# Peptides against a protein of PDB entry 6GMG: the designs that were tried, part 195

Target 1, 331 residues: chain A of PDB entry 6GMG
Amino acid sequence: DSDDRVTPPAEPLDRMPDPYRPSYGRAETVVNNYIRKWQQVYSHRDGRKQQMTEEQREWLSYGCVGVTWVNSGQYPTNRLAFASFDEDRFKNELKNGRPRSGETRAEFEGRVAKESFDEEKGFQRAREVASVMNRALENAHDESAYLDNLKKELANGNDALRNEDARSPFYSALRNTPSFKERNGGNHDPSRMKAVIYSKHFWSGQDRSSSADKRKYGDPDAFRPAPGTGLVDMSRDRNIPRSPTSPGEGFVNFDYGWFGAQTEADADKTVWTHGNHYHAPNGSLGAMHVYESKFRNWSEGYSDFDRGAYVITFIPKSWNTAPDKVKQGWP

## One batch from the design tools (peptide; made by RFdiffusion4, then SolubleMPNN)

Design b2_p14_8_s4 (from b2_p14_8, 7 letters changed)
Fold by OpenDDE base, seed 1:
Structure b2_p14_8_s4 (fold): chain B 331 residues (1-331), chain A 14 residues (1-14)
Amino acid sequence: as target 1 above (331 residues)
Amino acid sequence: MDPYKKVREYLGSL
C-alpha cells in the first residue's frame, strides 16, 4: 500500500498562527498551523526559538502519536506506565450488577472493567511519581546519584516503588532515554533532565489466542495496575485495535495525548495535545488536525479503547516542549 | 462527528 502520508512543509520561524477553532469543547487547527504555534511557543532550545526540522515535521505527520513524538523527542515506548483500578468496585459490580438489555455477559464484564478504572487517579499517580523523579534528578550529576536519590525519596514517602527491581522500567527509564545521552541534551547529567507525562488510550483485548469475546468486548484482567505501585505492564500492548462487533465496523489502534510538565494542580484545567490521524492532504483521510483538549475531553476517550495509561518519560530541561503553563488554542 | 481517525504506526514499534 502506497504510504499516502505526507511531511508537512516548513513554516517560516516568525509566522504567527491563525486562530484555532472550537471543536467539541476543544481547540482545533490544521497541522501546519500547529507547527506555527509550536515554533512560537514550544520550539525553544536554550531560550531560542527554532524552526521545526524536517525530521520533526515527519514525526509530527504520524498523527496523535506524532504530537507526543515531536514533543518528547522519541517514539513512545510506553514502558513506565501508570493507572488506577478499583478492584472492590469491579468485584462488587460483577457480583451484584446485571447486564443491560441486549448486553452479553462478556460485554457486561468488559464494560464493568473499563468503568472500574479511574483516569484522574491514574493521572495523579503519574504526577506524583514524576514529582519524586524530578526531585531525584535536581542535584544528581550521574546516574548513580540519581538512583540513590530516587531510592531515598521513595523510602521517605514509604512508596511501594522502592521495592521494584533495579532492572524495572522505573529505574532504567532515564538510562534508556536517547536525549539523556545526547551532548546537546542531558549529556549523561540527570540534573539537565526533567520528567514529563503523556497518555495512551488502547484496547485491552489484544491477545489473538484469547476468545473472540475478549477481542470484541475487552479483557477484564488485562493491563491492570499493580497494587501499591500503580505500574501497568505494557509489554502485551501491540497496537492491536478492538475487533469489530458487526460487519463493516472498524476501530482505531490507539490515541496519544501530550501533557508534558504542566504545574496546574487542578486536573480538569490541564491541556492535552493530540492529533486525529496521520497527515494525508491528498488522501482520503485529508490533512492532519491537532487538538488541544482539557483533561475531561481527553480522559473520556472513545469506544475504540477501554484502557488509559499515563506514561512518564524524560526530556532535557533546555527544551520548551513541556512548559509549566499551556494555553489552549490561539491567540 | 468523530474527529478521531486512523493514525500511522511506526514500523519500528511493532
Scores: peptide ipSAE 0.092, ipTM 0.731, DockQ to the pose 0.184; fails the geometry check
Fold by OpenDDE base, seed 5:
Structure b2_p14_8_s4 (fold): chain B 331 residues (1-331), chain A 14 residues (1-14)
Amino acid sequence: as target 1 above (331 residues)
Amino acid sequence: MDPYKKVREYLGSL
């Protein structure tokens, strides 16, 4: 099938967005209208509005991942991911629970594993770590100073992340961020960078060598956070969707939600920006739509996914793609 | 199918 993805056209810098459509606690708009909003609200570099470049519009056209891509400045690598999993709940439910009527053992185990993840606690952990990182960044003018500050902050909080290897994604995340090295970005100055968060929903049963049941109903042991740190090994995430459970059934490969660096303490009031699919205005999928969802609407996810991870990356402080406050919709 | 783009709409109506 020919890639029917289309890059959205440029929007005039001064074009104001049309009103978003409210939908079940979300605000929805077509991708071109999101570009208009982005140019008015998020495009600022050093306080100056920017037209979304052709490259950025191309990134955006990839769908939900495109929203995260254009706002973070890089394709998501998902290396620094956090989640929360209740091992005691999982073990107890497996031991004492029973499959529902018509539910197979594999379906039961997959469901119990999914239900043992706590999206809110996972998000909270990522926010906690991002806060620690931001403190470590604030007055660090080289990577060594940042790492020293980070270790000190972790020691003060008795955080298990202090025991991570120097080669771990946790300590290497900043230096591996392209915008950190860019002259108009961080320029190798940690104090010019800030930590930001996005989320990925995906399927646990991605191992092609595993049982068909794991691919259909989930792998209960896959993508669990490490105890104490909350770190998830995302190396086995290959964007493989859930396997069909019935003929003709198909599942989405992933979902990405952009949070950025909102300061709203109430998780339920935070806004997550995501897209429905890649932009194909002349194809069967149609035009890409962008959604701004509250955390509840985002974290609920879909049956397509049984894992949620909250990922930390970095952007220059001069970018306005991750403001302290995000307003849902327009106006 | 490009693994780097979101290839389908949600099965559930938003």
Scores: peptide ipSAE 0.118, ipTM 0.775, DockQ to the pose 0.136
Fold by OpenDDE base, seed 4:
Structure b2_p14_8_s4 (fold): chain B 331 residues (1-331), chain A 14 residues (1-14)
Amino acid sequence: as target 1 above (331 residues)
Amino acid sequence: MDPYKKVREYLGSL
């Protein structure tokens, strides 16, 4: 029941966090303690610490998506999403592979499709594109200058994204970012903005008109990246969880991980911040916990999900929600 | 134990 969500109380601005706990190779804490860390480390606007507002605490209370929401300044739209899919591997495994003992054909095909995605390559593609965008944002004082710079960068790299439609999420993402238009944000100045990354894990078998097997075991053809660009059409993602395969089984609807703009070149050393569920301290779910995971632990995901996407959005450079370095845990 | 549970979807206007 979604009605038992509670907004975490305010934390004093100067309250230091308690130590995080190790959990499955991650650093874990309760949501209120994350608020304390956030205020000390990520809250800065124009170099000044800020108390997390009631609105921001409400956003955060939504769970993993709330972590991305509070740090990006908007609910994730997932429009500019990237992934990597090995089509040759997929075809070869379907042709030459066999279902495991007790595995149905649909389960086999779903598994092979899941295993044909490369999370690391998907992440690297998003980082590459974010870097191009950041170069295009630099010294661009209007959207036209940004777009001209972006097209020039893409042409120089012979990137397939240069062929995207002007209405595509790729070219429209900046103008559609609320904080870009805010006076205390970008103020319509691209040079005040930077590209940031988050990730979403979700289920492919979301089409209600499809077979029950696709809903249970995945749709092998759904949410594949476009060749050359790596762009994923997320328009059919409706936060529908995997269908139960047995009575009483239930699956999580999605997972979101916040990366921001870390400069660590080694993907395995990057830190991803996420939450377990919405905050329900008086409900069956209990209090929300926040995790800071290494890429290995993040990208592994859960059996609840068979797709991962790496999404680009924008935040003002004056925000400290996406620092160059993220330290796992506390202290 | 799976640490992940249901995450609430935003049902309001975006």
Scores: peptide ipSAE 0.131, ipTM 0.735, DockQ to the pose 0.206
Fold by OpenDDE base, seed 2:
Structure b2_p14_8_s4 (fold): chain B 331 residues (1-331), chain A 14 residues (1-14)
Amino acid sequence: as target 1 above (331 residues)
Amino acid sequence: MDPYKKVREYLGSL
């Protein structure tokens, strides 16, 4: 496949966005107009509006993942991922349920597994953990202090995460964040950082050594959260899309949604920013579009995906890419 | 209409 991806051109720093378009309950715009919004709203470093750099525009051009990339400052590693899975529902439905007319056993099991995930509870778990992390970051001026605070917070809440290994992505996430080590970022000071959230939708049936049925209909056992912690092992996620069930069918490999650090308590009122595809204005895909969706629209996902994860990473507090309030669309 | 139907993100060399 020819790399027809193009870096969006620079937008003048003071150029205001054009109005977003309504699109099935979402606000939608072309990538260049999102850059304009981003510069006005999210670009601030130490309170100063910034033009989106060529590097940042390059990152953004990757599509939905590019939205998360430009706002988080790093390509998503997905190491600290959370979900919620109802094991009892899953077992009960497998035992007492039956395939629908024309549904294969594998299709039934894949569907039941998909339906046993709770996106809202997964998101809530990530928000809970991010809150704990943010409290641990407060007044911690070195990593040791942060880790000590984190362990204390978890102990006070009797959270199962307190039992995670020191090598766990949970404890190593901060030290593995490039912006934490940057002089103009965290400068190795945890108190300069904050936890942020993004989400990934993806396919469970990615194992090429598994049955064709698992690749077509999902792997019911893949990417389940660990009990108590809600942690998802994302190590087997290789951005492999769902396998076609019919000739000419094709599926998207993933979807990323940026939430950041919104303080809106009502999940349904939170805004998720994502892109449709990489920017290919001269290609068959066309220009990248950016969507701002409410949680309901985001969490619904697509048939392309049977898993959702809510991932925690960190950004400097001096960045405005994760404000407390996000307004959908423009103006 | 699904805006993602048969559309893929660029994975590039990460």
Scores: peptide ipSAE 0.074, ipTM 0.717, DockQ to the pose 0.287

## One batch from the design tools (peptide; made by RFdiffusion4, then SolubleMPNN)

Design b2_p15_3_s1 (from b2_p15_3, 9 letters changed)
Fold by OpenDDE base, seed 5:
Structure b2_p15_3_s1 (fold): chain B 331 residues (1-331), chain A 15 residues (1-15)
Amino acid sequence: as target 1 above (331 residues)
Amino acid sequence: SAADLINKYGQEAFS
């Protein structure tokens, strides 16, 4: 029912948000009110508050992905994704564990695989890499300088990412960022850019050629991070939802959460901004709502998903869509 | 569109 999607109207630049509502440990509000908050807090370009443009409102209206879209400036490509997987735990549990009562073998294996991912460690890895990238960006005035700095940083840390191909998403991510090339963005100057993070939740069992069980209960071998680097090959993610396990059951394709560039060291205190669905105020889904969740609430996810990836992209430093500190809710 | 990628059960999952 994408036909019901509506672009939220413009909000006056000086209109203050209404208070957010508590929702299961989160702060929740309608999309129109989020636009008001966004204009007050996140809209700044070169220190100047901006009204959210029609284009940005259109992006936002797409729901959870819209929140990441409007704040990152581009539709998520998810090319530079990180996760953490405990291979030993997985193997040991498969070997020594047993299916629960009523649980099929495939369901058991899918569950064990899901539980073998560590969301916090995945997030930490992404933050670590983002930090390295930010150091490489800081004084680099062309891409060559950035890449040289990056390689040096990786070598100093003995990071396996140093062995990635020059055309890998890791090294090509900056040059492939539209805002890097924009005159009012990076203007081809890496030092004007910063690394930011968002997260995607999705289903592992997306391979149409695989067994029905994998599509229903997960593919234990899919979307695992590469050893050493933590990189996840996202090329097979086609936004295919989990297959129903019972009649009438349905699942959502994905969820996106925006973190940005918060400096809070305690993961549990970080704030993740996400939407529930596309904006359809006159449709069955209703108006879009925006949530600001703590990491625990975000990382918990839903049964719709068995994978969480933490993705790095870049935005101009002149944008305030990724501030050092994010305050949950309003006021 | 991104909206087309959101399953109709989105409300149940995220509301």
Scores: peptide ipSAE 0.029, ipTM 0.719, DockQ to the pose 0.138
Fold by OpenDDE base, seed 4:
Structure b2_p15_3_s1 (fold): chain B 331 residues (1-331), chain A 15 residues (1-15)
Amino acid sequence: as target 1 above (331 residues)
Amino acid sequence: SAADLINKYGQEAFS
């Protein structure tokens, strides 16, 4: 029951984590132990280790979204999202493929659409854009300078993002980041900020006015990236889960994975941090566990979801929640 | 399971 959520207690600042447990290619630990690791590794502000605050612990307690929340400093808005969709593959499979035995046409189309997304290319696009943004941020001391730099970078690369509206999530993302405006954050200085990435898994069939088949098996046309930019319109993502296909079946509305700003060039070696469920140590679900997964483990997702988006946001450079290198597990 | 990823409050309050 949702009412069983509990905020994890404070951990002593200098308490070292217990070893993580390997589990199917990922490292796993209980949330309290993750807090210990977080305090030792990710908590630093201006180089000083910090105890996770009660507010941060409360954010974390919400599960998968909590991991992204505590590390990004804000609840995910998901406005600046990227993906990659192979239109040719989709069309070809629809034309030349056939439903599996017992598979409905709607189920077939939904599956084909899901399989036409390339998670690695989507992630790569987000990293590319984040890199461009970081270059634009580097020596910009006001938003105007940042935007000018960004436009120049995009022009040099002949990137279609240069044609986005000034009010688009792409150009407005920085100014809409609370930590950018904070005195101890960016203090309105773009050069004090850096782009970071997280990922969201969700269901495409969220339109209540659409057919039941789309709600059950996916909407093949929903949440596709725009050609050239790779931007996904997330405005219609209302955290609506997949509809049950059989009695007693239930799906969850989303999953979140935190990447940050790792510099590892090999996508397969990047580490994604996520939670299994909200913290309910006295409830049926039990204590929240945190997983540090490789990209393969993360990108596989669950049957609950048929879309993956890679989202860019910003954090102050003074925060250590998005280091260049993330080590999986402990020690 | 994946169905347990969030609680009711997270879904209702932040959706």
Scores: peptide ipSAE 0.028, ipTM 0.712, DockQ to the pose 0.459
Fold by OpenDDE base, seed 1:
Structure b2_p15_3_s1 (fold): chain B 331 residues (1-331), chain A 15 residues (1-15)
Amino acid sequence: as target 1 above (331 residues)
Amino acid sequence: SAADLINKYGQEAFS
């Protein structure tokens, strides 16, 4: 019941967080305590701590998407998404593998497709592209200069992204970022912006005109990355959850994890921040909790989802919502 | 399971 959602109250700027607690190998805390941490660590604008505004607290209250929302400054559009898919593995397993006991053919194909995605390689591709973008942003004081730099960087690396259309989300992502245009943000100066990354887990079988089997067990052909670029067409993602396979079964529509711009080279040591559900302290769901997970915990996902995408967006460099290093938990 | 970390009734900003 969406009517149970409550905006968390304001926290004093100088209030220190309570210690996080371990939960399923992650650091976990209630949303109000995350706000305290956020104000101490991530709230800085131009080097000055800020109290989380009512608007930001409202964004955060929406759950897992709220964490990405408050830190990126906009509701996720998911337009610039990357993944990695092993086509040869997929074909080989379909040809030489067999369904498990009690597994239908459709379930088998869906599972094989899911297992053919490589989360680590997908994440690595997004980081690679973000690095290219950051180099292109450097010393570019208008969009034209940024685009020229970007094309040059891609050409030097023989990256297939150089062949993308000028209208592609890849080239239009910066100009479509609200904070880029804000006076206190980028102020239309690319050099004041940096690329950041978040991840989305979702279900492949979202086509209502497809077979029931695809909706229940996944669509093996849906949301695959384009060869060479790694780009995923997210236009058909409408936040439709997996269809139940048995009476009473239900699945979640999506999960979001915030990475930002961490510089840790070891993927396994990177920290991903996410929430469980919308904040409903007086409702059946209870208070929202925030988790800080290592990559293994995040990338494992759940049976609710068979796709993971790594998305690039932009924030002003003056924001500290995407620091070079993220520490798990508190203190 | 997802129920431990992700509630089935997760809310998005736009329905």
Scores: peptide ipSAE 0.029, ipTM 0.717, DockQ to the pose 0.292
Fold by OpenDDE base, seed 2:
Structure b2_p15_3_s1 (fold): chain B 331 residues (1-331), chain A 15 residues (1-15)
Amino acid sequence: as target 1 above (331 residues)
Amino acid sequence: SAADLINKYGQEAFS
């Protein structure tokens, strides 16, 4: 019940976080304590700590998406999304594989499709593209210069993204970023911005016109990345959860994980920040908790989801919500 | 498990 959502109270700027607790290989804390950490570590604007504003606290209160929201500065649009799908594996398994005992054909196909996605390669692709974008941003003082740089970078790498339409989310993402246009943000200067990454887990079977089986077990053809580019068309993602397969069963509509702009080369050592649910301290769900997970913990996902996308957006370089190094937990 | 980390009914959608 969304009506139980409460905005966490303000935390004093000088209040230090309490220690996080380990939870299934992750670092976990209550949302209020995350706010404390955020203020100490991630809140900096132009090098100065900031108290999390009421607006930011309200964003954060929405749960997993709130973590990405507060750190990216905007509600996730998910337009510039990447994934990796092994088409050969998928085809081969469908052709030569068989449903498990008790597994329906639809369930089999859905599972095979899910297993044909490679989260690590998807993440790597997003990082690769973000790196290209950052190079294009570095000395570009207007959007035209940025776009020219971007095309040159892509051409040099023989990247299929160079063939994307000018209206593609790939090229339009920067101009559509509110913080890019803000006076205290990018101020329309690309060189003041940097690319950042977050991830979304969601359900493929969202088409209401499709079979019930697809809604229950996944749509094998949905949300596949385009060959060459790795771009995922997210236009059909409407935050519809997996359909129950049994009475009383329910699934989460999505999960978001914030990565930012970590420079750790080993994917397994990267830290992903996410929340469990909206903040409802007086409701049945209880207080929101924030998790800092390693990639393997994040990318594993849950049965609620059969798709993972890695999304690129932009934040001002003056923000410290996406530092080069993220330390898991506290202290 | 998902139950430990993500509440099945706890994610609020926003658009």
Scores: peptide ipSAE 0.027, ipTM 0.702, DockQ to the pose 0.249

